# Peptides against a protein of PDB entry 4HTP: the designs that were tried, part 160

Target 1, 231 residues: chain A of PDB entry 4HTP
Amino acid sequence: SQTVASHVPFADLCSTLERIQKSKGRAEKIRHFREFLDSWRKFHDALHKNHKDVTDSFYPAMRLILPQLERERMAYGIKETMLAKLYIELLNLPRDGKDALKLLNYRTPTGTHGDAGDFAMIAYFVLKPRCLQKGSLTIQQVNDLLDSIASNNSAKRKDLIKKSLLQLITQSSALEQKWLIRMIIKDLKLGVSQQTIFSVFHNDAAELHNVTTDLEKVCRQLHDPSVGLSD

## One batch from the design tools (peptide; made by RFdiffusion4, then SolubleMPNN)

Design b2_p23_6_s4 (from b2_p23_6, 14 letters changed)
Fold by OpenDDE base, seed 3:
Structure b2_p23_6_s4 (fold): chain B 231 residues (1-231), chain A 23 residues (1-23)
Amino acid sequence: as target 1 above (231 residues)
Amino acid sequence: MEEVEEALEEMRKRMEEAEEEAK
């Protein structure tokens, strides 16, 4: 069966996240998230108009927005140092070059942007002049690749982990990779709390998550903002 | 900012097209 996530470009989510991050006020951050969510729900209603009792929900997006709450997918086993080495190899960066050193020493303040300690931002600036302007991955495809990474990490198949990472990287823009890195590291730096995200999604979302710790269940049961837990 | 706005506009357009196809 078709899912909303199979149609929504990963770039659209990343663009929304970028807007949220750049917004100074809580109200603006909430607005951008709400607009994306409303568009998703409208698309869901259109896609599933003739199909009742679908299991499709906002979960594929929500698990990327709140990656620290992921429970279905096992650990990636990926850290900043691994990503740095991968980018150096993939981009054929000189090991003693400025960009390689920026990636490896991402915690050291080296420049004017004040991005010390934010590996994703450092990676973004290195990638921006070197990668595709527009990515081609859907949210579903990103999740499939992340599932592959987690599964292969559990199986200790480093070669297959690298293959999936290469697919993610080669099919993503610099902006998409910035957000992908943050999703993998599980720190989006959106400037909004988990509670705020849940409250915008559904009034009962935080409560249901606190009881179940199941993000998919939260997204599925509370798909309609007008239908509560007691209904 | 322009790239972000374009991507959102494309998303909106796709959503609208899907709504029209479902009518």
Scores: peptide ipSAE 0.044, ipTM 0.647, DockQ to the pose 0.054
Fold by OpenDDE base, seed 4:
Structure b2_p23_6_s4 (fold): chain B 231 residues (1-231), chain A 23 residues (1-23)
Amino acid sequence: as target 1 above (231 residues)
Amino acid sequence: MEEVEEALEEMRKRMEEAEEEAK
């Protein structure tokens, strides 16, 4: 069966997240999220117009927006230092060069940008002049690769982890990679709470999540914003 | 199929607008 996530570019999610992050007020942040969600629901309705009782939901996107609530896939086993080393290798950066040192010492303020401690932002600036192609991944493909990473981490297959990471990196823009890094590290820095995200998604979402701790069930059962838990 | 294509195009337009704002 087709899914919405198989059609939605990962770049669209990343652009939405970027808008949310850059927005100053809560209301504006909510607006950007709502617009993405509404578009997703409209696409879902169109895609599944002739198919009732589909299991497809907002879950593929939600698990990337709220990565700290991920329970289906195991831990990635990836830290900033690992990513730094990978980028240095992949981009063939001189080890003693400015960019390599920025990635490795991401916690140390470099006088140019107040991005100290935000590895994803540091990576973005290193990647921006080097990424020539637009990203080509869908949300589903991103999730598939992340699933592979988690599975291979559990199996202690470091080589296969690297392979999946390389697929993500080589098919993503600098902006997409910034957000991908934040998803892996599980810190999006959106400036909105989990509660706010749930409240925008569905009025009963926070309650259902508190009971089930199952983000997929929340997304599936509360797919329709007009249908409550008691309905 | 047409409705799906229209919805996808709407998403793409929104994406492009967001990319321009990010530059």
Scores: peptide ipSAE 0.039, ipTM 0.649, DockQ to the pose 0.717
Fold by OpenDDE base, seed 5:
Order: structure tokens, then sequence, then C-alpha cells
Structure b2_p23_6_s4 (fold): chain B 231 residues (1-231), chain A 23 residues (1-23)
């Protein structure tokens, strides 16, 4: 069956996250999230107009926005050092060059942009002049590739992990890769709390998540903002 | 199909507008 996530570009989610991160005030951050969510719900209603009993929900996006709450897929087994080495290889960066050293020594202040310790931002600046193509992945495709990485990590298939990572990297813009890295590392740095995200999604979302710890159930059961838990 | 395409186009338009505002 068709899902909203199979139609929404990953770039659209990344652009929303970028807006949220750049916004200074809580109200503005909330606005950008709400606008994305409202558009998702409108698209869902249009896509499923003739189908009342669908399992489709905001879950594919929510699990990328709140990656710390991921419980369905196992650990990726990916750290910043692995990504650094992969980028050096993929981009053919000289190992003793400035950009390779920035990626490997991401925790050391380089004096540029104040991004010390934020690997995703360092990677973004290395990728920006080198990655010219617009991303082509949907949210569904990103989740499928992330599922593959987690599954192959559990199976200790390092070659297949690398293959899925290369697919993500080669089909994503520099901005999309910045956010993808943050999703994998599970630190988005949005400047909004989990409670705020839940409160905007649905009034009962935080409570249901506290009881179930199941993000998919939260998204599915509370898909309609007008229907509560006691409804 | 038209309603689906319109809803997707509205989403894309809002995303593009905000990318332009962020430049």
Amino acid sequence: as target 1 above (231 residues)
Amino acid sequence: MEEVEEALEEMRKRMEEAEEEAK
C-alpha cells in the first residue's frame, strides 16, 4: 500500500529540521514543525481518502526526528570515526590534507565556524563544495536503508553496511547528509525538547509514549489530533 | 490523484520557500 513517506522527499524533512535549528525562539521552532506536520496530515487525508483502515502514520518521520526513541531497529554500530574514514575514502581526500584532518579530529577546535565536537557540521562544510547534486531519496527509502544498516550490523556484515551507507551518501545533498549523520548518531540539536515535539503532535502523545514506549503506536493511535485516548 | 498531487505540491512549495528564505 502507498504511504505518505514513500512520496515525501527526505530533503523536505531536512529543510524543516534546518529551519527549526536556525530559529531562535521556541514559538518559531514550533511553527516550522507544525507546518510540516499539517502538510503531512493533509497529504495523508488526500492519499487515503477512500481507505479508512490504514496503518500509515507520521511514524516514518517521527522516528527520524526523535531517533533517541527508536526501538524497532537495532543499533547501527556507526560512530563518527567510521564515517570520517568513509568520507575520506569516498571523496578521495588526502589523508594528511586539511579536510581529512578536520573529519578525523572533529573534537579539536579548528577555529573555523565554532563547530568543534559537531561532526555533522564539519562533514557538511567538507561536503558542500563537493556534493552538487540534489538529493533523490524519499523518507521511506531513507528508513529502508537505515533498517538495512541496523540488520547488517546485527549480522556482522560490514560490507553490506558500507554498501547501504554509500547509497545514502551518493543520493543525498550535503545538507541532507548533515541531518542523516545526526539521525544516525542520535543527536539532532534542534533546540526543542521531546515533550514539545509530542505536545505539538498530539496533546496525549507524551502520556501514551510514557506508558508504551512505542513511537509507532503513539503515531498510529494519535494520528488524528482531534481524537484523544479516552475517545 | 489530483488531490494527492496538490497536497504534495503545497508541501514542496512551502519547503522551497523556506529554503529561499534561509539563503
Scores: peptide ipSAE 0.114, ipTM 0.724, DockQ to the pose 0.892; fails the geometry check
Fold by OpenDDE base, seed 2:
Structure b2_p23_6_s4 (fold): chain B 231 residues (1-231), chain A 23 residues (1-23)
Amino acid sequence: as target 1 above (231 residues)
Amino acid sequence: MEEVEEALEEMRKRMEEAEEEAK
């Protein structure tokens, strides 16, 4: 069956996240998230107009926006140091060069941007002059690749992990990779709380999540903002 | 900022087109 996530570019989610992060006020952050969500719901209604009992929901996006609440996908086994080494290899960076050292020593201030401790931002600036301007992955494809990484981590298949990571990297812009890194590390730094995201999604979302701890159930049961838990 | 705004506008346009095709 077709899913909304199979049609939405990962770049579109990343652009929304970038807007949210750059916005200073809570209200502006909420507006950007709401616009993305409303567009998603409208697209869902259009895509599934003649289909009853679809399992499709906002879950594919929500699990990337709230990666710390992921329960279906197991641990990636990926840390900043692993990504640093991968980028050094992939980009053929000199090991003793400035960019390699920035990636490896991301916790130490090495540049003028003040991005110390934010590996994703450091990676972004290294990647920006070297990567595609526009990525080609959908949200579904990103989730499929992340599922592969988690599964292969559990199976201790390091070669297959690397393969999936390379596919993600080579098909993504620098901006998309910045957000992908943050999703993998499970820290988006959006400047909005989990509670705020849930409250915008649905009035009952926080309550349902507190009871079920199942983000997919929250997204499916509360897909319609006009239908509550008691309805 | 301009690239981000353009991408979101394209997303909205694609979603609107899909709504029209479903009608």
Scores: peptide ipSAE 0.048, ipTM 0.650, DockQ to the pose 0.054; fails the geometry check

Design b2_p23_7_s1 (from b2_p23_7, 10 letters changed)
Fold by OpenDDE base, seed 2:
Structure b2_p23_7_s1 (fold): chain B 231 residues (1-231), chain A 23 residues (1-23)
Amino acid sequence: as target 1 above (231 residues)
Amino acid sequence: ALPARAEGESFAAYVERVLAEEA
């Protein structure tokens, strides 16, 4: 069955996240999230106009926005050091070169941008001159690849993990990779709380999540902002 | 069939265009 996530480029989500991160005030952060969400809901209605009994929801995006709440997908087994080594290999960076050292020693303030401790930002600047300007992956494809990584991590298939990571990397812009890294590491640094995200999504979302701890159920049951939990 | 995404078109703008074509 068709899903909204299969039609929405991952770039659109990343652009929204970038706007949220760059916004200083809570209200502006909320606005950017709301705009994306509203567009998603409108697109859902259009896509599923003749199909009322669909399980499609905002879940594919929500699980990337709140990756720390992921319960369906198992652990990736990926840390910054692994990604650093992968990028060094993929980009053929000299091991003793400045960019390789930046990636490996991301916690040490060696750069001019003051991004010490933020691996995703360090990676972004290394990747920006070296990767695609525009990615080609949809949100669904990103989730499929992340599912593959988690599954193969559980199966201890390091070769297949690398394969999926390479597919993600080679089909993503530097900006998309910045956010993808943060999703994998489960720290988006949006500057907005989980509670705020839920409150914007639906008035009852926080309550339902507190009871179920099931992000997909929250997204499905509260897909319509006008339909409450008690309805 | 959904219209093709225009180069540089935002998600919001695209969705509005989709909705407009369905009306």
Scores: peptide ipSAE 0.637, ipTM 0.940, DockQ to the pose 0.673
Fold by OpenDDE base, seed 4:
Structure b2_p23_7_s1 (fold): chain B 231 residues (1-231), chain A 23 residues (1-23)
Amino acid sequence: as target 1 above (231 residues)
Amino acid sequence: ALPARAEGESFAAYVERVLAEEA
């Protein structure tokens, strides 16, 4: 079945997240999120014009924006140290080199940028001169790969986990990888609360989520901002 | 068929173009 997520580049989500993060005020952050959401809904209507009762929703994006609320996908089993080692290997970084040490010692304040403790930002600067300028993955593909990682983690298939990670990495820009890392670690640092995200999505979203703890249900039932829970 | 994404085109702009072509 066709989904909006299968047509939206992951880069579009990442650029939105980047704009949100860089925005100082709540209102500006909300604006960027709203613009993305509105575009998504419009695209949904166009894509599904001739199909009623589709199960497609904002869920594929929402679960990446609020990864801490993910309940469908199990644990990735991925930590910063694993990613550091993977990048060192993949990028063929000298182990005693500056960039390798930055990745491994990401918690130590060594830089002027205040990136200490933010592995994703450290990775970004290492990746920026070494990676693709533009990624090729859709939101659907990213979710599929993340599903694969979680499934293979549960099955203890380390080689397949690595394969999926490599696919994510090799098909993503440095910026996309920054956000992907944050999604995996479940810390986006957007500077906007979960409540704000829900409030922008739908007036009843926070309430429904509090009851169900099911992001997909929230996204499906409250797909139309004009249709409430009581309708 | 959906139109191809233009280089540098924003998601919002692309969606508006999609909607315009379907009208």
Scores: peptide ipSAE 0.638, ipTM 0.940, DockQ to the pose 0.655
Fold by OpenDDE base, seed 3:
Structure b2_p23_7_s1 (fold): chain B 231 residues (1-231), chain A 23 residues (1-23)
Amino acid sequence: as target 1 above (231 residues)
Amino acid sequence: ALPARAEGESFAAYVERVLAEEA
């Protein structure tokens, strides 16, 4: 069955997240998120115009925006050190070179950008001159690949994990990879709280999540902002 | 059938175009 996520490029989500991160005020951050969400809901209505009873929801995006609340997908088993080594290999970076050392020693304060401790930002600057300018993955495809990674991690299939990671990397821009890394590490650094995200999504979202701890149920049940829990 | 995404078109702009074509 067709989903909104299968039609939305991952780049659109990443661009929204980038705008949110760069925004200084809470109000502006909220505006960018709301605009993306509203577009998603409008597209949902158009896509499913003739199908009123669908399970499709904002969940595919929400689970990437709030990755720390993911409960359906098992652990990835991926840390910064693994990603650093993978990038060094994939990009054929000299091991003793500046860029390889930046990735491996991402916690060390180096450079003028103040990116110390933020692996995703370090990776971004290394990737920017070396990778695609435009990615090709949809939100659905990203989630499918992340599902594969988690499943293969549980099965201890390291080779298949690497395969899925390579597919993510080779089909993504530097900006998309920055956000993908943050999703995998489960720290987006948006500067907006989880409660704010829920409040913008639906007035009852935080309450329903507190009871169910099921992000998909929250997104599905509260898909319509005008329909509350008591309805 | 959904229209094809235009190069450089934002998600919001695309959705508005989709809605306009269905109206």
Scores: peptide ipSAE 0.639, ipTM 0.940, DockQ to the pose 0.744
Fold by OpenDDE base, seed 5:
Structure b2_p23_7_s1 (fold): chain B 231 residues (1-231), chain A 23 residues (1-23)
Amino acid sequence: as target 1 above (231 residues)
Amino acid sequence: ALPARAEGESFAAYVERVLAEEA
């Protein structure tokens, strides 16, 4: 069966996250998230108009927005240093060059951007002049690749981890890669709390998550904002 | 069948177009 996530470009999620990050104040941040969520729900209704009792939900997006709450997918085993080395190799950067050193020494401020400690932002500026302007991945495809990485990490298959990472990187824009990195590292830096995200999604979402710790269950059971936990 | 997404079309705009075609 078709899912909403199979029809939504990963770029749409990334552009929404970018707007949230750049927004000043809680209200504007909430607005951007709500607009994306509302569009998702409307599209769900259209896509599944003739199909009742589908299990499709906002979960594919929610698990990328709140990656620290991921329970289904195991650890990636990926840190900033691994990504730095991968990018240096992939982009054929001189190891003693400016860009390679920026990636490897991301914790030390060397430039005017003040991005020290934010590897994703440093990577973004290195990637921007070197990679695709537009990515080709859907949200479902991104999740499939991330699932592969986690599974292969558990199996200690480093070669297959690298393969999946290369697929993510080569099919993504610099902006999409910035957000992918943040999802993998599990720090989006959106400037909104988990509680705020849940409250916008559904009034009962925080409560259900506190009890179940199951993000998919939260997204499925509370798919309709008008239907509460007690209904 | 869903319409194809236009170049540069936002997710929100696309969804509104999808809904309009179903009405």
Scores: peptide ipSAE 0.638, ipTM 0.940, DockQ to the pose 0.705

Design b2_p23_7_s2 (from b2_p23_7, 10 letters changed)
Fold by OpenDDE base, seed 1:
Structure b2_p23_7_s2 (fold): chain B 231 residues (1-231), chain A 23 residues (1-23)
Amino acid sequence: as target 1 above (231 residues)
Amino acid sequence: ALPAREEDESFAEYVERVLALEA
């Protein structure tokens, strides 16, 4: 089915997240999120102009922005150590080399960037000189690949997990991979609370989520910011 | 049909361009 997510490059979401992270003030962080959301809603209206009864919503993006609230997709079974080993293999890094050791010992980096404990940032700097400048994945494709990873994890198909991860990695820029890692690990480090994200999305979003714990329902029922729960 | 993305075009800019074409 035709969805907004199938037309929005994952890079657009990542650039927004990067802007939010780099912003120091709450108001500026909110502005960047709001701009992305407003663009999404406008695009939705244009894309579905002749179709009133669609199930399409902000959910494909929201589940990546708030990955800790994911309930549809099962656990990935992926940790930083697994990703480190995968990158070392994929990039053919010497095991005793500086970059391999940075990835493996990400909790105690000796570098000047002060990124101790942030695997995604360490990975970013290793990947930046080695990866594509521009990725090719849409938000829909990213979600499809993540679904595959979760499904294969449940089925204990490690080889297929690796295959899907390789597809994500090889089709993504260093910046996109930074955010993919954070989505998989479920820690975006945006500097804004879940409550703030919900409040910007819709005035009733937090309430509906508290009752249903269903992020898709929240996104679908409260797609229009002018239509509340009581309407 | 949706227009193709331009080089270095932001999501917001692209959406505005899409909306302008439908108007």
Scores: peptide ipSAE 0.665, ipTM 0.947, DockQ to the pose 0.752
Fold by OpenDDE base, seed 4:
Structure b2_p23_7_s2 (fold): chain B 231 residues (1-231), chain A 23 residues (1-23)
Amino acid sequence: as target 1 above (231 residues)
Amino acid sequence: ALPAREEDESFAEYVERVLALEA
């Protein structure tokens, strides 16, 4: 079945997240999120014009924006140290080199950028001169790969986890990888609260989530901003 | 059929093009 997520590049989400992060004020952060959401809804309406009864929703994006609320996908079993080692291997970084040490010691203030403790930012600067300028993954593909990672983690298939990670990494820009890392670690550092995200999505979203704790249900039932819970 | 994305086209711009073609 056709989904919006299968047509939206992961880069579009990442660029939106980047804009949100860089925005100083709450209002500006909200604007960027709203613009993405509105575009998504418009595209949904166009894509599903002749199919009103679809299960497609904002869920594929929302679960990446609010990864701490993910309940469908099990744990990835991926930590910063694992990613550091993977990047060192993949990028063929000298083990005693500056970049390898930055990745491994990401918590130690070693740089002028003040990125200590933020592995994703450290990784970004290492990746920027070494990665593709533009990624090729859709939001759907990213979610599929993340699902694969979680499933294989549960099954203790480390080789398949690595395979999926490599696919994510090799098909993503440095910017996309920064955000992907944050999604995996479940800390986006957007500077906007969960409550704000829900409030922008739908007036009843926070309430429905509080009751159901099901992000997909929230996205599906409240897909139309004009239709409330009581309707 | 959906149009192809143009170079440096934003998501919002792309969606507007899609909507314009279906109208």
Scores: peptide ipSAE 0.665, ipTM 0.947, DockQ to the pose 0.690
Fold by OpenDDE base, seed 3:
Structure b2_p23_7_s2 (fold): chain B 231 residues (1-231), chain A 23 residues (1-23)
Amino acid sequence: as target 1 above (231 residues)
Amino acid sequence: ALPAREEDESFAEYVERVLALEA
């Protein structure tokens, strides 16, 4: 079955997240998220115009925006050190070179950008001159690859984990990889709370999530902002 | 059939174009 996520480039989500992060005020952050969400809902209605009873929802995007609430996927088993080593290998960086050392020692201030402790930002600057300008992955494809990583981590298949990671990396821009890293590490640093994200999505979203702890259920049941939990 | 994305077209712009074609 066709899903909205299969038609939305991962780049569109990343661009939205980037705008949210760069926005200073809560109102501006909310505006950017709302614009993406509204576009998603409109596209859903168009895509499913003749199919009113579909299970498709905002869940594929929501689970990437709130990765700390992920309950369907098992643990990725990926840490910053693993990613650093992977990038050094993939990009053929000299092990004693400046960029390799930045990735390995991301917690130590090495430059004027103030990015110490933020591995994703360190990676971004290393990747920017070396990666594709535009990625090719949809939100669905990103989720499929993340599912593969989690499943293979559970199965202790390190080779297949690496394969999926390489596919993510080679088909993503530096900006997309920055956000992908933050999704994997489960820290987006958007400057907006989980409660705010839920409140923008639906007035009853926080309550339903508190009871069910099921993000997919929240997205499905509260897909229509005009239909309440008690309706 | 959904139209192809245009270069530098935002998600919002694309959706509006999709809606305009279905109307």
Scores: peptide ipSAE 0.666, ipTM 0.947, DockQ to the pose 0.756
Fold by OpenDDE base, seed 2:
Structure b2_p23_7_s2 (fold): chain B 231 residues (1-231), chain A 23 residues (1-23)
Amino acid sequence: as target 1 above (231 residues)
Amino acid sequence: ALPAREEDESFAEYVERVLALEA
């Protein structure tokens, strides 16, 4: 079945997240999230115009925005050090070179950007001159690859984990990879709370999540902002 | 069929085009 996530580039989500992060005020951060959400809902209505009983929802995006609340997908088993080594290998970076050392020593940055301890930002600057300017992955494809990573981690298939990671990396821009890394590490640094995200999504979202702890159920049951839990 | 994305077109702009074509 067709889903919104299968038609929305991952770049669109990343652009939204980037705008949220760069925004100084809470109101601006909320505006950017709301605009993306509204566009998603409008697109959903258009895509499913002739199909009223669909299970499609905002869940594919929400689970990437709130990765700490992920319960369906198991642990990735990926840390910053693993990613650093992978990038050094993939980009053929000299091991004693400046960029390799930045990735490996991400906790003690010597650079001017003040990105101490933020591996994703360090990776971004290393990747920016070296990778694709525009990614090709949809939100659905990103989730599928992340599912594969989690599944392969559970099965202890390290080679297949690497394969899925390479697919993510080679088909993503530097900006997309920055956000992908943060999703995997489960720290987006958006500057907005979980409660704020839920409040913008639906008035009853926080309550339903507190009871069910099921993000998919929250997104599906509260898909329509005009229909409440008591409805 | 959905229209193709234009270069540098935002998600919001694309959705508006989709809606305009269905109206």
Scores: peptide ipSAE 0.663, ipTM 0.947, DockQ to the pose 0.744

